# Peptides against a protein of PDB entry 5KEZ, part 36

Target 1, 320 residues: chain A of PDB entry 5KEZ
Amino acid sequence: NVAIYNPFRPWWERYQPVSYKLCTRSGNEDEFRNMVTRCNNVGVRIYVDAVINHMCGNAVSAGTSSTCGSYFNPGSRDFPAVPYSGWDFNDGKCKTGSGDIENYNDATQVRDCRLTGLLDLALEKDYVRSKIAEYMNHLIDIGVAGFRLDASKHMWPGDIKAILDKLHNLNSNWFPAGSKPFIYQEVIDLGGEPIKSSDYFGNGRVTEFKYGAKLGTVIRKWNGEKMSYLKNWGEGWGFVPSDRALVFVDNHDNQRGHGAGGASILTFWDARLYKMAVGFMLAHPYGFTRVMSSYRWPRQFQNGNDVNDWVGPPNNNGVI

## One batch from the design tools (peptide; made by RFdiffusion4, then SolubleMPNN)

Design b1_p11_3_s4 (from b1_p11_3, 6 letters changed)
Fold by OpenDDE base, seed 2:
Structure b1_p11_3_s4 (fold): chain B 320 residues (1-320), chain A 11 residues (1-11)
Amino acid sequence: as target 1 above (320 residues)
Amino acid sequence: GSASNITGSER
């Protein structure tokens, strides 16, 4: 991914890929392979956060300022380490003046235009699908168990399906022969927008963002909500079917005071309430559960916003 | 500038 130095190595640089090389602030491919092997050998499975909707931001300077030193040029859409070129992006498909998503009530913009300036890959193209599948298959062959598909809301479900159809079975050294990768898709659907979580059920599980949002309001006792109302928690609250749901109390985005759920989201900053929420989630039989492991950072609020929401994990001069 | 992976109008 791109190496950003202003601010200094923010967490979000990891979501701006310039290649599919397994070479980041966390280590190189050999170290990753070693980690996967060691984890698998003790029954801990690895699921990769796969960023396949886009490459880096359109405004990032061209050069070799990346975690693996790969050259890239956002201006010319040149990513030779893949390789991608100008024909592999949705620049011509997006019809907005800016090239960015301008109206989230327009499903075509949401999927064909740039997410906050991130160069949007043309996932309709078999070439692009194959390059992504090659990346994911390399990970499968290393021994990962599956994937979180980042920004799935911004990809056409059929394009995702086409990529998934190219995937190998899991590595038989650790998984039963014929095992398929576990897939869950990040789709933010709190209602009111055209793209629905149900559009993605055919590809695997989806994130249920209503879960953390609603649970937060209940535990915070907002609007007279009571814990006793959680008796029919799950489908009874209008959530997606349990067998399609990936549930969580918080994620890295909404820990920073923004994103789906807003101020209702409980985080480790509210330790007592957070433990209650996580405990309830683990005890109640709905969905596939995900528990967050995070870190503290020096928050500085200005006009209600944390100006340090960019701060990444603890590191040694940028190296994790 | 910053580019988080927050998606949708929730941003």
Scores: peptide ipSAE 0.047, ipTM 0.811, DockQ to the pose 0.345
Fold by OpenDDE base, seed 3:
Formats: sequence, structure tokens, C-alpha cells
Structure b1_p11_3_s4 (fold): chain B 320 residues (1-320), chain A 11 residues (1-11)
Amino acid sequence: as target 1 above (320 residues)
Amino acid sequence: GSASNITGSER
């Protein structure tokens, strides 16, 4: 991914890929392979956060400022380490003046235009699908158990399916023969927009962002909410079917006070309430559970916004 | 901008 130094190595640089090389601030491919092997050998499975909707931001300077030193040129859409070129992006398909998503009520725009400047891959192309599948298959062959698909809301479900159909079975050194990768898709659906979580049920599980938002409201006792109202928690609260849901109290985005739940989201900053929420989630049978492991950063609020929401995990001069 | 991976109009 791109190496960003202003601000200094933010967490979100990880979501701006320039190659599919397994070489980042966390380590190289050999170290990753070693970790996966050691984890699998003791029954701990690895699921990769796969960024396949886009490459890096269109405004990032060309050069070799990347975690593995690969050259890239966002301006010319040149990513030779893949390789991708201008033919592999949706620049000509997106009809907005900026090239970015401008209206989230237009599903086509949400899928075909750039998410906040991130260069949008032409996932309709078999070439692009194959390059992504090769990346994911390399990970499968290393021994990962599955994937979180980042920004799935911004990909056509059929394109995702086409990629998934190219995937290998899991590595038979650790998984039963014929096992398929576990897939869950990040889709923010709180209602009010045309893209629905149900559009993606055919590809795997989907993130249920209503879960953390509503649970936070209840545990905070906002609007007269009571724990007794959780009697029909799950589908009874309008959530997706349990067998399609991946649930969580918070994630890295809404933990920072914006998007998908807002101020209702419980985090480690509210330690007692957070433990109650996580405990309830783990005890209740609804959905597939995910527990967040995060870190403290020096929050500084200006005009209601944390100006340090970019701060990444504890590191040594950028190395984690 | 920061280009965080918050996806949707809710951001």
C-alpha cells in the first residue's frame, strides 16, 4: 500500500493498495506465511481484510513511496506491480463531474465511481477479476481460512461472485478437502439508501451495522430503552437473518465516532458499558460474532471532530 | 482528505 507521511503513517493507508504483494509495515510475505502456519497449527484461523474494490487515492503522488517499494502512478492509473493500467478502472464508466461518488441514492454511481477519490477498479473485466482472484488464491494457498471483503457496498454483487467462483479450496494441510473460504462482506446498510445488505447474501455473510448501533442505544438507556426489550434481539429488531449476519459492537471506523451508528456506538473508551455489550453479544446466539481489538490514541476534538482519528496502532517509526 | 474506509452517506 501507499506509505503516507502526512499525517505520519495513518491507519487508513492500509486501505490504499498499489500492489497485491504481501509486504507491509507489519512484515513481509515470509513472516506472514510463518504466522499463518503457526496459527493454523494450534487451531487459530486467519481471515484477511481484502481490499479489492479500488487502488490508492487519485491524488497520491507517483513514485515508490509504498510499503514494498513498488512503483505506482495514480495520475496515469499505472500500477505495474499487478499490473493495472488505465483500461482497468471505471473512469470512463463513472458519469459524475468529479469522478467521485456524489449521490449515494444512485446505486450505479455508488458502484462505478470513486469512493472518496480511491481509484475504482473495473471489476466487470475478467482480467481484473483474475488478478484479484490470483491475489486471494495466493493467500488461500498460504493457509488463510477466508476473507473480509472491504467496501463491498461499492462492488456489484455479481462481480464479487465472479471473483469468488475463481477461488481455490482451502489448503488441505489444515482444512478438510473441499473446504471453501469463509466470506463476509462489509456493507453499511442502516436503511434509507438503495443498496441493501440482502443484495449480497448470495456471496456470504454481511456486516450488520444496526447491531452495534441499537445495542449501544439500549445499554446507554437512551430514549427509555430497556434491556428487557432485547427479548427478541436479532431478526425481531429488523436485522438480517442470523445465518447471514456478522455482528460486532464496534469496528475501526465507527469507533472513531463517525458513520454507521454515530454516538451510540460503544467502544473501549466506555469500558464498563463496552464490556456489558461484548458480553451480551457473545452470550446471545444471533449472528457470527467479531470482537474488536484496538488501541488508545490521543483524541483531540475540534468542532466536534477528532483531529487525531488518523492515528494508527502503536509503532516504532512506522513499523508495527 | 484522509480517505478512510468509511463507506456510505452516513459518514
Scores: peptide ipSAE 0.046, ipTM 0.807, DockQ to the pose 0.326
Fold by OpenDDE base, seed 4:
Structure b1_p11_3_s4 (fold): chain B 320 residues (1-320), chain A 11 residues (1-11)
Amino acid sequence: as target 1 above (320 residues)
Amino acid sequence: GSASNITGSER
């Protein structure tokens, strides 16, 4: 991915890929392979956060400022390490004046235009699908158990399906023969927008963002909510079917105080309430649970926003 | 620029 130095190595640089090389702030491919093997050998499975909707931001300077030194040129849509070129992006398909998503009530914009400037891949193209599948298959062959598909809301479900149909079975050294990768898709659906979580059920599980938002409200005792109302927690609260749900109290985005649930989201900053929420989540049978492991950072609020929300995990001069 | 992983109008 792109190496960002202003601010200094933010967490979100990870979500600006320039190649599919397994060479990042976390280590190289050999180290990753070693980690996957060691984890699998003790029954710990690895699920990769796969960034396949886009490449890096359109405004990033061309060059070799990347975690593996790969050259890239956002201006010309040139990513030779893949390789991608201008033919592999939705520049001509997006009809907005800016080239970015301008209206989230327009599903076509949400899928075909750039997410906050991130160069949007033309996932309708078999070439693009195949390059992504090759990346994911390499990970499967290493021994990962599945994937979180980043920014799934911004990809057409059929395009995702086409990629998934190209995937190998899991590595038989650790998984039963014929096992398929575990897929969960990041889709922010809190209602009110045209794209629905149910659009993605055919591809695998989806993130249920209503879970953390509503649980936060209940635990905080907002709007007269009571714990007793959790008696029909899950589908009874209008959430997706349990077998399609991946649930969580918070994630890296909404932990930073904005979006995908707003102020109701509980985080480690509110330790007591957070423990209550996480404890409830783990005790309740609804959905597949995900527990957040995070870190403290020097929050600095300006006009209600944390100007340090970019701060990544503890690191040694950018190396995690 | 900054590119957090929020993928909705709530961003």
Scores: peptide ipSAE 0.045, ipTM 0.804, DockQ to the pose 0.323
Fold by OpenDDE base, seed 5:
Structure b1_p11_3_s4 (fold): chain B 320 residues (1-320), chain A 11 residues (1-11)
Amino acid sequence: as target 1 above (320 residues)
Amino acid sequence: GSASNITGSER
């Protein structure tokens, strides 16, 4: 991914890929293989956060300022380490003036335009699908158990399916022969927008963001909500079917106070309420549960916004 | 240059 120095190595640089090399601040490919092997050997499975909707931001300077030193040029859409070129992006498909998503009520913008400047891959192209599948298959062959598909809302479900149809079975050294990768798709569907979680059910599980948002409201006792109302928690609250749901109290995005539930989201900053929410989630039989492990950072609120929401994990002068 | 991966309108 790109190496960003202003601000200094933010967490979100990880979501700006320039290649599919397993070479980041987390380690190199050999170290990753070692970790996956050690984890699998003790029954801990690895699910990769796969960033396949986009490459890095369009405004990032060209050069070799990346975690593995790979050259890239956002301006010309040149990512030779893949390789991708200008033919592999949706620039000509997006019809907004900025090239970014401007209206989330326009499904075509949401899927064909850039998410906050991130160069949007042309996933309709078999070439692009194949490059992504190659990346994911490499991970599968290493021994990962499945994937979180980042920004799935911004990809056409059929394009995702086409990629998934190219995937290998899981590594038989650790998984039963013929096992398929576990897929869960990040789709923010809180209602009111044209793209629905149900659009993605055919590809695997989806993130149920209503879960954390509504649970936060209940535990915070907002709007007269009561714990007793949680008797029919899950489908009874309008959530996706349990067998399609991946549920969580918070994630790295909404932990920072904005988006996908807003102020209702409970985090470790409110320790007591958070523990209540996580405890309830783990006790209640709805969906596939995900528990957050994060870190503290020096929050600085200005006009209601944390100006330090970019701060990445604890590090030694950029080294994790 | 600051681009998070928040993928919803409530960003």
Scores: peptide ipSAE 0.044, ipTM 0.799, DockQ to the pose 0.349

Design b1_p11_4_s1 (from b1_p11_4, 5 letters changed)
Fold by OpenDDE base, seed 5:
Structure b1_p11_4_s1 (fold): chain B 320 residues (1-320), chain A 11 residues (1-11)
Amino acid sequence: as target 1 above (320 residues)
Amino acid sequence: GSASNLGGAYL
């Protein structure tokens, strides 16, 4: 991914890929392979956060300022380490003036335009699908158990399926022969927008963002909500079917104080309430559960916004 | 809108 120095190595640089090389601040490919092996050997499975909707931001300077030193040029859409070129992006498909998503009520913008300036891959192209599949298959062959598909809301479900159809079976050293990768898709659906979580059920599980949002409201006792109302928690609250749900109290985005769920989201900053929420989530049978492991950062609120919400994990001069 | 990876605002 790109190496961002202003601000200094933010968490979100991880979501600006310039190659599919397994070479980042987390380590190199050999180290990753070693970790996967060690984890699998003790029954811990690895699921990769796969960033396949986009490459880096369009405004990032060309050069070799990346975690593995790969050259890239956002201006010309040149990512030779893949390789991608200008033919592999949706620039001509997006019809907004900025090239970015401007209206989330327009599903075509959401899927064909740039997410906050991130260069949007043309996932309709078999070439692009194949490059992504090659990346994911390399990970599968290493021994990962599946994937979180980042920004799935911004990809056409059929394009995702086309990629998934290219995937290998899981590594038989650790998984039964013929096992398929576990897929969960990040889709933010709190209602009120045209793109629905149900659009993605055919590809695997989806993130149920209503879970954390509503649970936060209940635990905080907002709007007269009571814990006793959780008797029919899950489908009874209008959530997706349990067998399609990936549930969580918070994630890296919404713990930053805005986004899906807003101020209702409980985080480790509210330790007591957070423990209650996580405890409830783990005790309740609805959905596949995900527990967050995060970190503290020096929050600095200005006009209700944390100006330090970019701060990444603890590091030593950028090295984790 | 409900954007993924809110850090993209720093681009």
Scores: peptide ipSAE 0.065, ipTM 0.836, DockQ to the pose 0.135; fails the geometry check
Fold by OpenDDE base, seed 3:
Structure b1_p11_4_s1 (fold): chain B 320 residues (1-320), chain A 11 residues (1-11)
Amino acid sequence: as target 1 above (320 residues)
Amino acid sequence: GSASNLGGAYL
């Protein structure tokens, strides 16, 4: 991914890829392979956050300022480490003046235009699908168990399916022969927009952002909500089917007041209430559960916004 | 609209 120095190595630089090389602030490919092996040998499985909707931001300067030293040029859409070129992006397909998503009520913009300036890959092309599949298959062959598909809302479900159809079975050193990778898709659907979580059920599980948002209001006792109202928790509250849901109290975005859920989201900053919410989630049978592991940062609110919401995990001069 | 992985460079 790109190496950002202003601000200094923010967490979100990880979501701006310039190659599919497995070398980042966290380590190189050999170290990753070693970790996956050690984890698998004791029954701990690895699921990769796969960023496949886009490459880095369109405004990032060209050069070799990346975690693996690979050259890239956002201006010319040149990513030779893949390789991608201008033919592999949706610039000509997006019809907005900025090239960015301007209207989330237009499903075509949401999927064909840039998410906050991130260069949008032409996932309709078999070449692009194959490059992504090669990346994911390399991870599968190393021994990962599956994937979180980042920004799935911004990809056509059929394009995702086409990529998934190219994937290998899991590594038979640790998984039964013929095992398929576990897939869950990040889709922010709180209602009111044209793209629905149900559009993606055919590819795997989806994130249920209503879960943390609604649980937060109940635990906080907002709007007269009571714990007794949780007796029909899950589908009874309008959530997706349990067998399609991945549930969580918070994620990296809404922990910072962004993404989905707003102020209702419980986080480790409210330790007592957060432990209650996480305990309830783990005890209740609805959905596939995910527990957040995060860190403290020096929050500084100005005009209602944390100016330090970019701060990444504890590090040694940028190295984790 | 709801976006994910919000970066300070673009927001």
Scores: peptide ipSAE 0.061, ipTM 0.836, DockQ to the pose 0.135
Fold by OpenDDE base, seed 2:
Structure b1_p11_4_s1 (fold): chain B 320 residues (1-320), chain A 11 residues (1-11)
Amino acid sequence: as target 1 above (320 residues)
Amino acid sequence: GSASNLGGAYL
């Protein structure tokens, strides 16, 4: 991914890829392979956050300022380490004036235009699908158990399916022969927008963002909500079917106030309420559960916004 | 609308 120095190595630089090489602040490919092997050998499975909707921001300076040293040029859409060129992006397909998503009520914009300036990959192209599949298959062959598909809302479900259809079975050294990768898709659907979680059920599980938002409201006792109302928690609250749901109290985005729940979201900053929420989630039989492991940062609120929401995990001068 | 990974200035 790109190496960002202003602000200094933010967490979100990880979501600006310039190659599919396994070199990041967390380590190199050999170290990753070693970790996956060691984890698998003790029954701990690895699921990769796969960023396949886009490459880096269109305004990032060209050069070799990346975690694996690969050259890239956002201005010319040149990512030779893949390789991608201008033909592999949706610049000509997006019809907005800015080239960015401007209206989330237009499903075509949401899927064909740039997410906050991130160069949008032309996932309709078999070439692009194949490059992504090669990346994911490399990870499968290393021994990962599955994937979180980042920004799935911004990809056509059929394009995702086309990629998934190219994937290998899981590594038989650790998984039964014929095992398929576990897929869960990040789709933010709180209602009110045309793109629905149900559009993606055919590809795997989906993130249920209503879960954390509603649970936070109940535990905070907002709007007269009571714990007793949680008796029919799950489908009874209008959530997706349990066998399609991946559930969580918070994630890295909404922990920082970014979308998908607002102020109702419980985080470790409210320790007592958060423990109640996580404990309830783990005890209640709905969905596939995900527990957040995060870190503290020096929050600084200005006009209701944390100006330090960019701060990444604890590090030594950029080295994790 | 609701979007992912909104931290930072990408433009």
Scores: peptide ipSAE 0.068, ipTM 0.843, DockQ to the pose 0.138
Fold by OpenDDE base, seed 4:
Structure b1_p11_4_s1 (fold): chain B 320 residues (1-320), chain A 11 residues (1-11)
Amino acid sequence: as target 1 above (320 residues)
Amino acid sequence: GSASNLGGAYL
């Protein structure tokens, strides 16, 4: 991915890929392979956060400022380490004046235009699908158990399916023969927008963002909400079917005060309430649970926004 | 609308 130095190595640089090389702040491919092997050998499975909707931001300077030194040029849409070129992006397909998503009530914009300036891949193209599948298959062959598909809301479900249909079975050294990768898709659906979580059920599980938002409201005792109302928690609250849900109290985005859920989201900053929410989540059978592991950072609020929300995990001069 | 990975600005 792009190496950002202003601010200094933010967490979100990870979501600006310039190649599919397994060479990042977390280590190189050999180290990753070693970790996957060691984890699998003790029954711990690895799921990769796969960033496949886009490459880096359109305004990032061209050059070799990347975690593995790969050259890239956002201006010319040149990512030779893949390789991608201008033919592999949706620049001509997006009809907005800016090239960015301008209206989230327009599903076509949400999927064909750039997410906050991130160069949007033309996933309708078999070439692009194949490059992504090759990346994911390499990970599968290493021994990962599955994937979180980042920004799935911004990809057409059929394009995702086309990629998934190219995937190998899981590595038989650790998984039963014929096992398929576990897929969960990040789809932010709190209602009110045209893109629905149900659009993606055919590809795998989806993130249920209503879970953390509603649970936060209940635990905070907002709007007269009571714990007794949780008796029909899950589908009874209008959430997706349990077998399609991946649930969580918070994630890296809404932990930082933006994204889905707003102020209702509970985080480690409110330790007591957070523990209550996490405890409830783990005790309740609804959905596949995900527990957040995070870190403290020096928050600085200006006009209600934390100007230090970019701060990444503890590191040694950028190396995690 | 709701978007992911909104830390800072990507520009």
Scores: peptide ipSAE 0.066, ipTM 0.841, DockQ to the pose 0.139; fails the geometry check

Design b1_p11_4_s2 (from b1_p11_4, 5 letters changed)
Fold by OpenDDE base, seed 2:
Structure b1_p11_4_s2 (fold): chain B 320 residues (1-320), chain A 11 residues (1-11)
Amino acid sequence: as target 1 above (320 residues)
Amino acid sequence: GSASNLGGAEL
């Protein structure tokens, strides 16, 4: 991914890829292989956060300022480490003046235009699908158990399916022969927009963002909500089917007041209420559960916004 | 609308 120095090595640089090389602030490919092996050997499975919707931001300076030193040029759409070129992006497909998503009520913009300036890959092209599948298959062959598909809302479900159909079975050193990767898709659907979680059920599980948002309001006792109302928690609250749901109290985005859920989201900053929410989630038989493990950073609010929301994990001068 | 990874916005 790109190496950002202003601000200094933010967490979100990880979501701006310039190659599919396994070479980041977390380590190199050999170290990753070693970690996956050690985890698998004790029954801990690895699921990779796969960033496949886009490459880095269009405004990032060209050069070799990346975690593996790979050259890239956002201006010319040149990512030779893949390789991608201008033919592999949706620049000509997006019809907005800026090239960015301008209207989230327009499903075509949401999927064909740039997410906050991130160069949008032409996932309709078999070449692009194959490069992504090659990346994911390399991870499968290393021994990962599955994937979180980042920004799935911004990809056409059929394009995702086409990529998934190219995937290998899981590594037989640790998984039964014929096992398929576990897939869950990040789709933010709180209602009110045209893209729905149900559009993605055919590809795997979907993140249910209503879960953390609604649970937060109940535990905070907002709007007269009571814990007793959780009697029919899950599908009874209008959530997706349990077998399609991945549920969580918070994620990295809404922990910082971004993404979805707003101020209702409970986080470790509200430790007592958060423990209640997580405990309830783990006890209640709805969805596939995900528990957040995060870190504290020096929050500084200005005009309602944390100016330090970019701060990444604890590190030694940029080294994790 | 709601989007993921808003901290990474280039603009």
Scores: peptide ipSAE 0.142, ipTM 0.853, DockQ to the pose 0.135
Fold by OpenDDE base, seed 1:
Structure b1_p11_4_s2 (fold): chain B 320 residues (1-320), chain A 11 residues (1-11)
Amino acid sequence: as target 1 above (320 residues)
Amino acid sequence: GSASNLGGAEL
């Protein structure tokens, strides 16, 4: 990914790829292989957060300022480490003046325009699909069990399906022959927008962001909400079917006070209430559960916003 | 609230 130095190596630089090399501040490919092997050998499976909707921001300077030293040029859409070129992006499809998503009530913009300036890949192209599939298949062959697909609402479900159809079976050294990768898709659907979670059910599970938002409100006792109302928690609250849901109390976005859920989201900063929420989630039989493991950072609130919400995870591997 | 990874905006 790009190396961002202002602010200094933020968490979100990880979501700005310039190659599909397994070489980041989390480690190199050899270290990753070692981790996957050791984890699989004790029954712990690895699911990769796959960033396949886009490359880095259009405003990032060209050069070799990346975690694996790969050259890239956002201005000319050149990513030779893949390789991608100007033919592999949706610049010509997006019809907004800025080239960015301007209206989330326009599904075409949401899927064909840049997410906050991030260069949008032309996933309709077989070449692009194949490059992504090669990346994911490399991970599958290493021994990963599946994927979180980042920014799935910004990809056409059919394009995702086309990529998934190119994937290998899981590595038979650890998985039954013919096993398919476990897929869950990050789709923010709180209602009121044209893109729906149900659009993606055919590809795998979907993140249910209503879960953490509503649970936070209930546990905080906001708006007269009571724990007793959780009796029909799940589909009874209008959530997606249990067999399509991936549920969580918080994620890296809404833990920082923005994204889906707002101020209702419970986090480790609200220790007592958070433990209650996580305990409830693990005890209640709805969806596939995900438990957050995060870190402390020096929060600094200005006008209700944490100006240090960019701070990345602790690192003891040096600065790459 | 509808966008992923809002902290990484590159406008």
Scores: peptide ipSAE 0.117, ipTM 0.838, DockQ to the pose 0.132
Fold by OpenDDE base, seed 3:
Structure b1_p11_4_s2 (fold): chain B 320 residues (1-320), chain A 11 residues (1-11)
Amino acid sequence: as target 1 above (320 residues)
Amino acid sequence: GSASNLGGAEL
């Protein structure tokens, strides 16, 4: 991914890829392979957050300022480490004046235009699908168990399906022969927009962002909510079917006050209430559960916004 | 609408 120095090595640089090389602030490919092997040998499975909707931001300076030193040029859409070129992006397909998503009520913009300036990959192209599949298959062959598909809302479900159809079975050193990768898709659907979580059920599980938002409201006793109202928690609250849901109290976005869920989201900053919410989630049978592991940072609110929401995990001068 | 990874938005 890109190496950002202003601000200094933010967490979100991870979501701006310039190659599919397994070389980041966390380590190199050999170290990753070693970790996956050690984890698998004790029954701990690895699921990769796969950033496949886009490459880095269009305004990032060209050069070799990346975690693996790979050259890239956002201006010319040149990512030779893949390789991608101008033919592999949706610039000509997006019809907005800015090239960015301008209206989230236009499903075509949401999927064909740039997410906050991030260069949008032409996932309709078999070449692009194949390059992504090669990346994911390399991870599968290393021994990962599955994937979180980042920004799935911004990809056409059929394009995702086409990529998934190219994937290998899981590594038979640790998984039964014929095992398929576990897939869950980040789709932010709180209602009111044309793109629905149900559009993605055919590809795997989806994130249910209503879960953390509503549970936060109940635990906080907002709007007269009571714990007794959780009697029909799950589908009874309008959530997706349990067998399609991945549920969580918070994620890296909404613990910082953005993404989805708003102020109701409980986090480790609200320690007592957070433990109650996580305990409830783990005790209740609805959905596939995910527990967040995060870190503290020096929050500094200005005009209601944390100006330090960029701060990444504890590190030694940029090295984790 | 809600979007992923808003901290990384381009200027």
Scores: peptide ipSAE 0.134, ipTM 0.850, DockQ to the pose 0.133
Fold by OpenDDE base, seed 4:
Structure b1_p11_4_s2 (fold): chain B 320 residues (1-320), chain A 11 residues (1-11)
Amino acid sequence: as target 1 above (320 residues)
Amino acid sequence: GSASNLGGAEL
């Protein structure tokens, strides 16, 4: 991915890929293989956050400022380490004046235009699908158990399906023969927009963002909500089917204090309430559970926004 | 709407 130095190595630089090389702030491919092997040998499975909707931001300077030194040029859409070129992006498909998503009520914009300037891959192209599948298959062959598909709302479900259909079975050294990768898709669906979580059920599980948002209101006792109302928690609250749900109290985005649930989201900053919410989630049978492990950072609020929401995990001069 | 990897930003 791109190495960002202003601000200094933010967490979100990971979501600006320039190659599919397994070479990042966390280590190289050999170290990753070692970790996967050690984890698998003790029954701990690895699921990779796969950033496949886009490459880096269009405004990032060209050069070799990346975690593995690969050259890239956002201006010319040149990512030779893949390789991608201008033919592999949706620049001509997006019809907005800016080239960015301007209206989230337009599903076509949401999927064909750039997510806040991130160069949008033409996932309709078999070439692009195959390059992504190659990346994911490399990970499968190393021994990962599955994937979180980042920014799935911004990809056409059929394009995702086409990629998934190219995937290998899991590594038989650790998984039963014929096992398929576990797939869950990040789709932010809190209602009110045309893209629905149900659009993606055919590909795997989907993040249920209503879970954390609603649980937060209940635990906080907002709007007269009571714990007793959780008797029909899950589908009874209008959530996706349990077998399609991946549930969580917070994630890295909404932990930053806004969006995807807003102020209702419980985080470690409110330790007691957070523990109550996580405890409830783990005790309740609805959905596949995900527990957040995060870190403290020096929050600085200006006009209601944390200007330090970019701060990444504890590191040694950028190396984790 | 809500966007991914933007510090929880709603766009």
Scores: peptide ipSAE 0.127, ipTM 0.821, DockQ to the pose 0.207; fails the geometry check

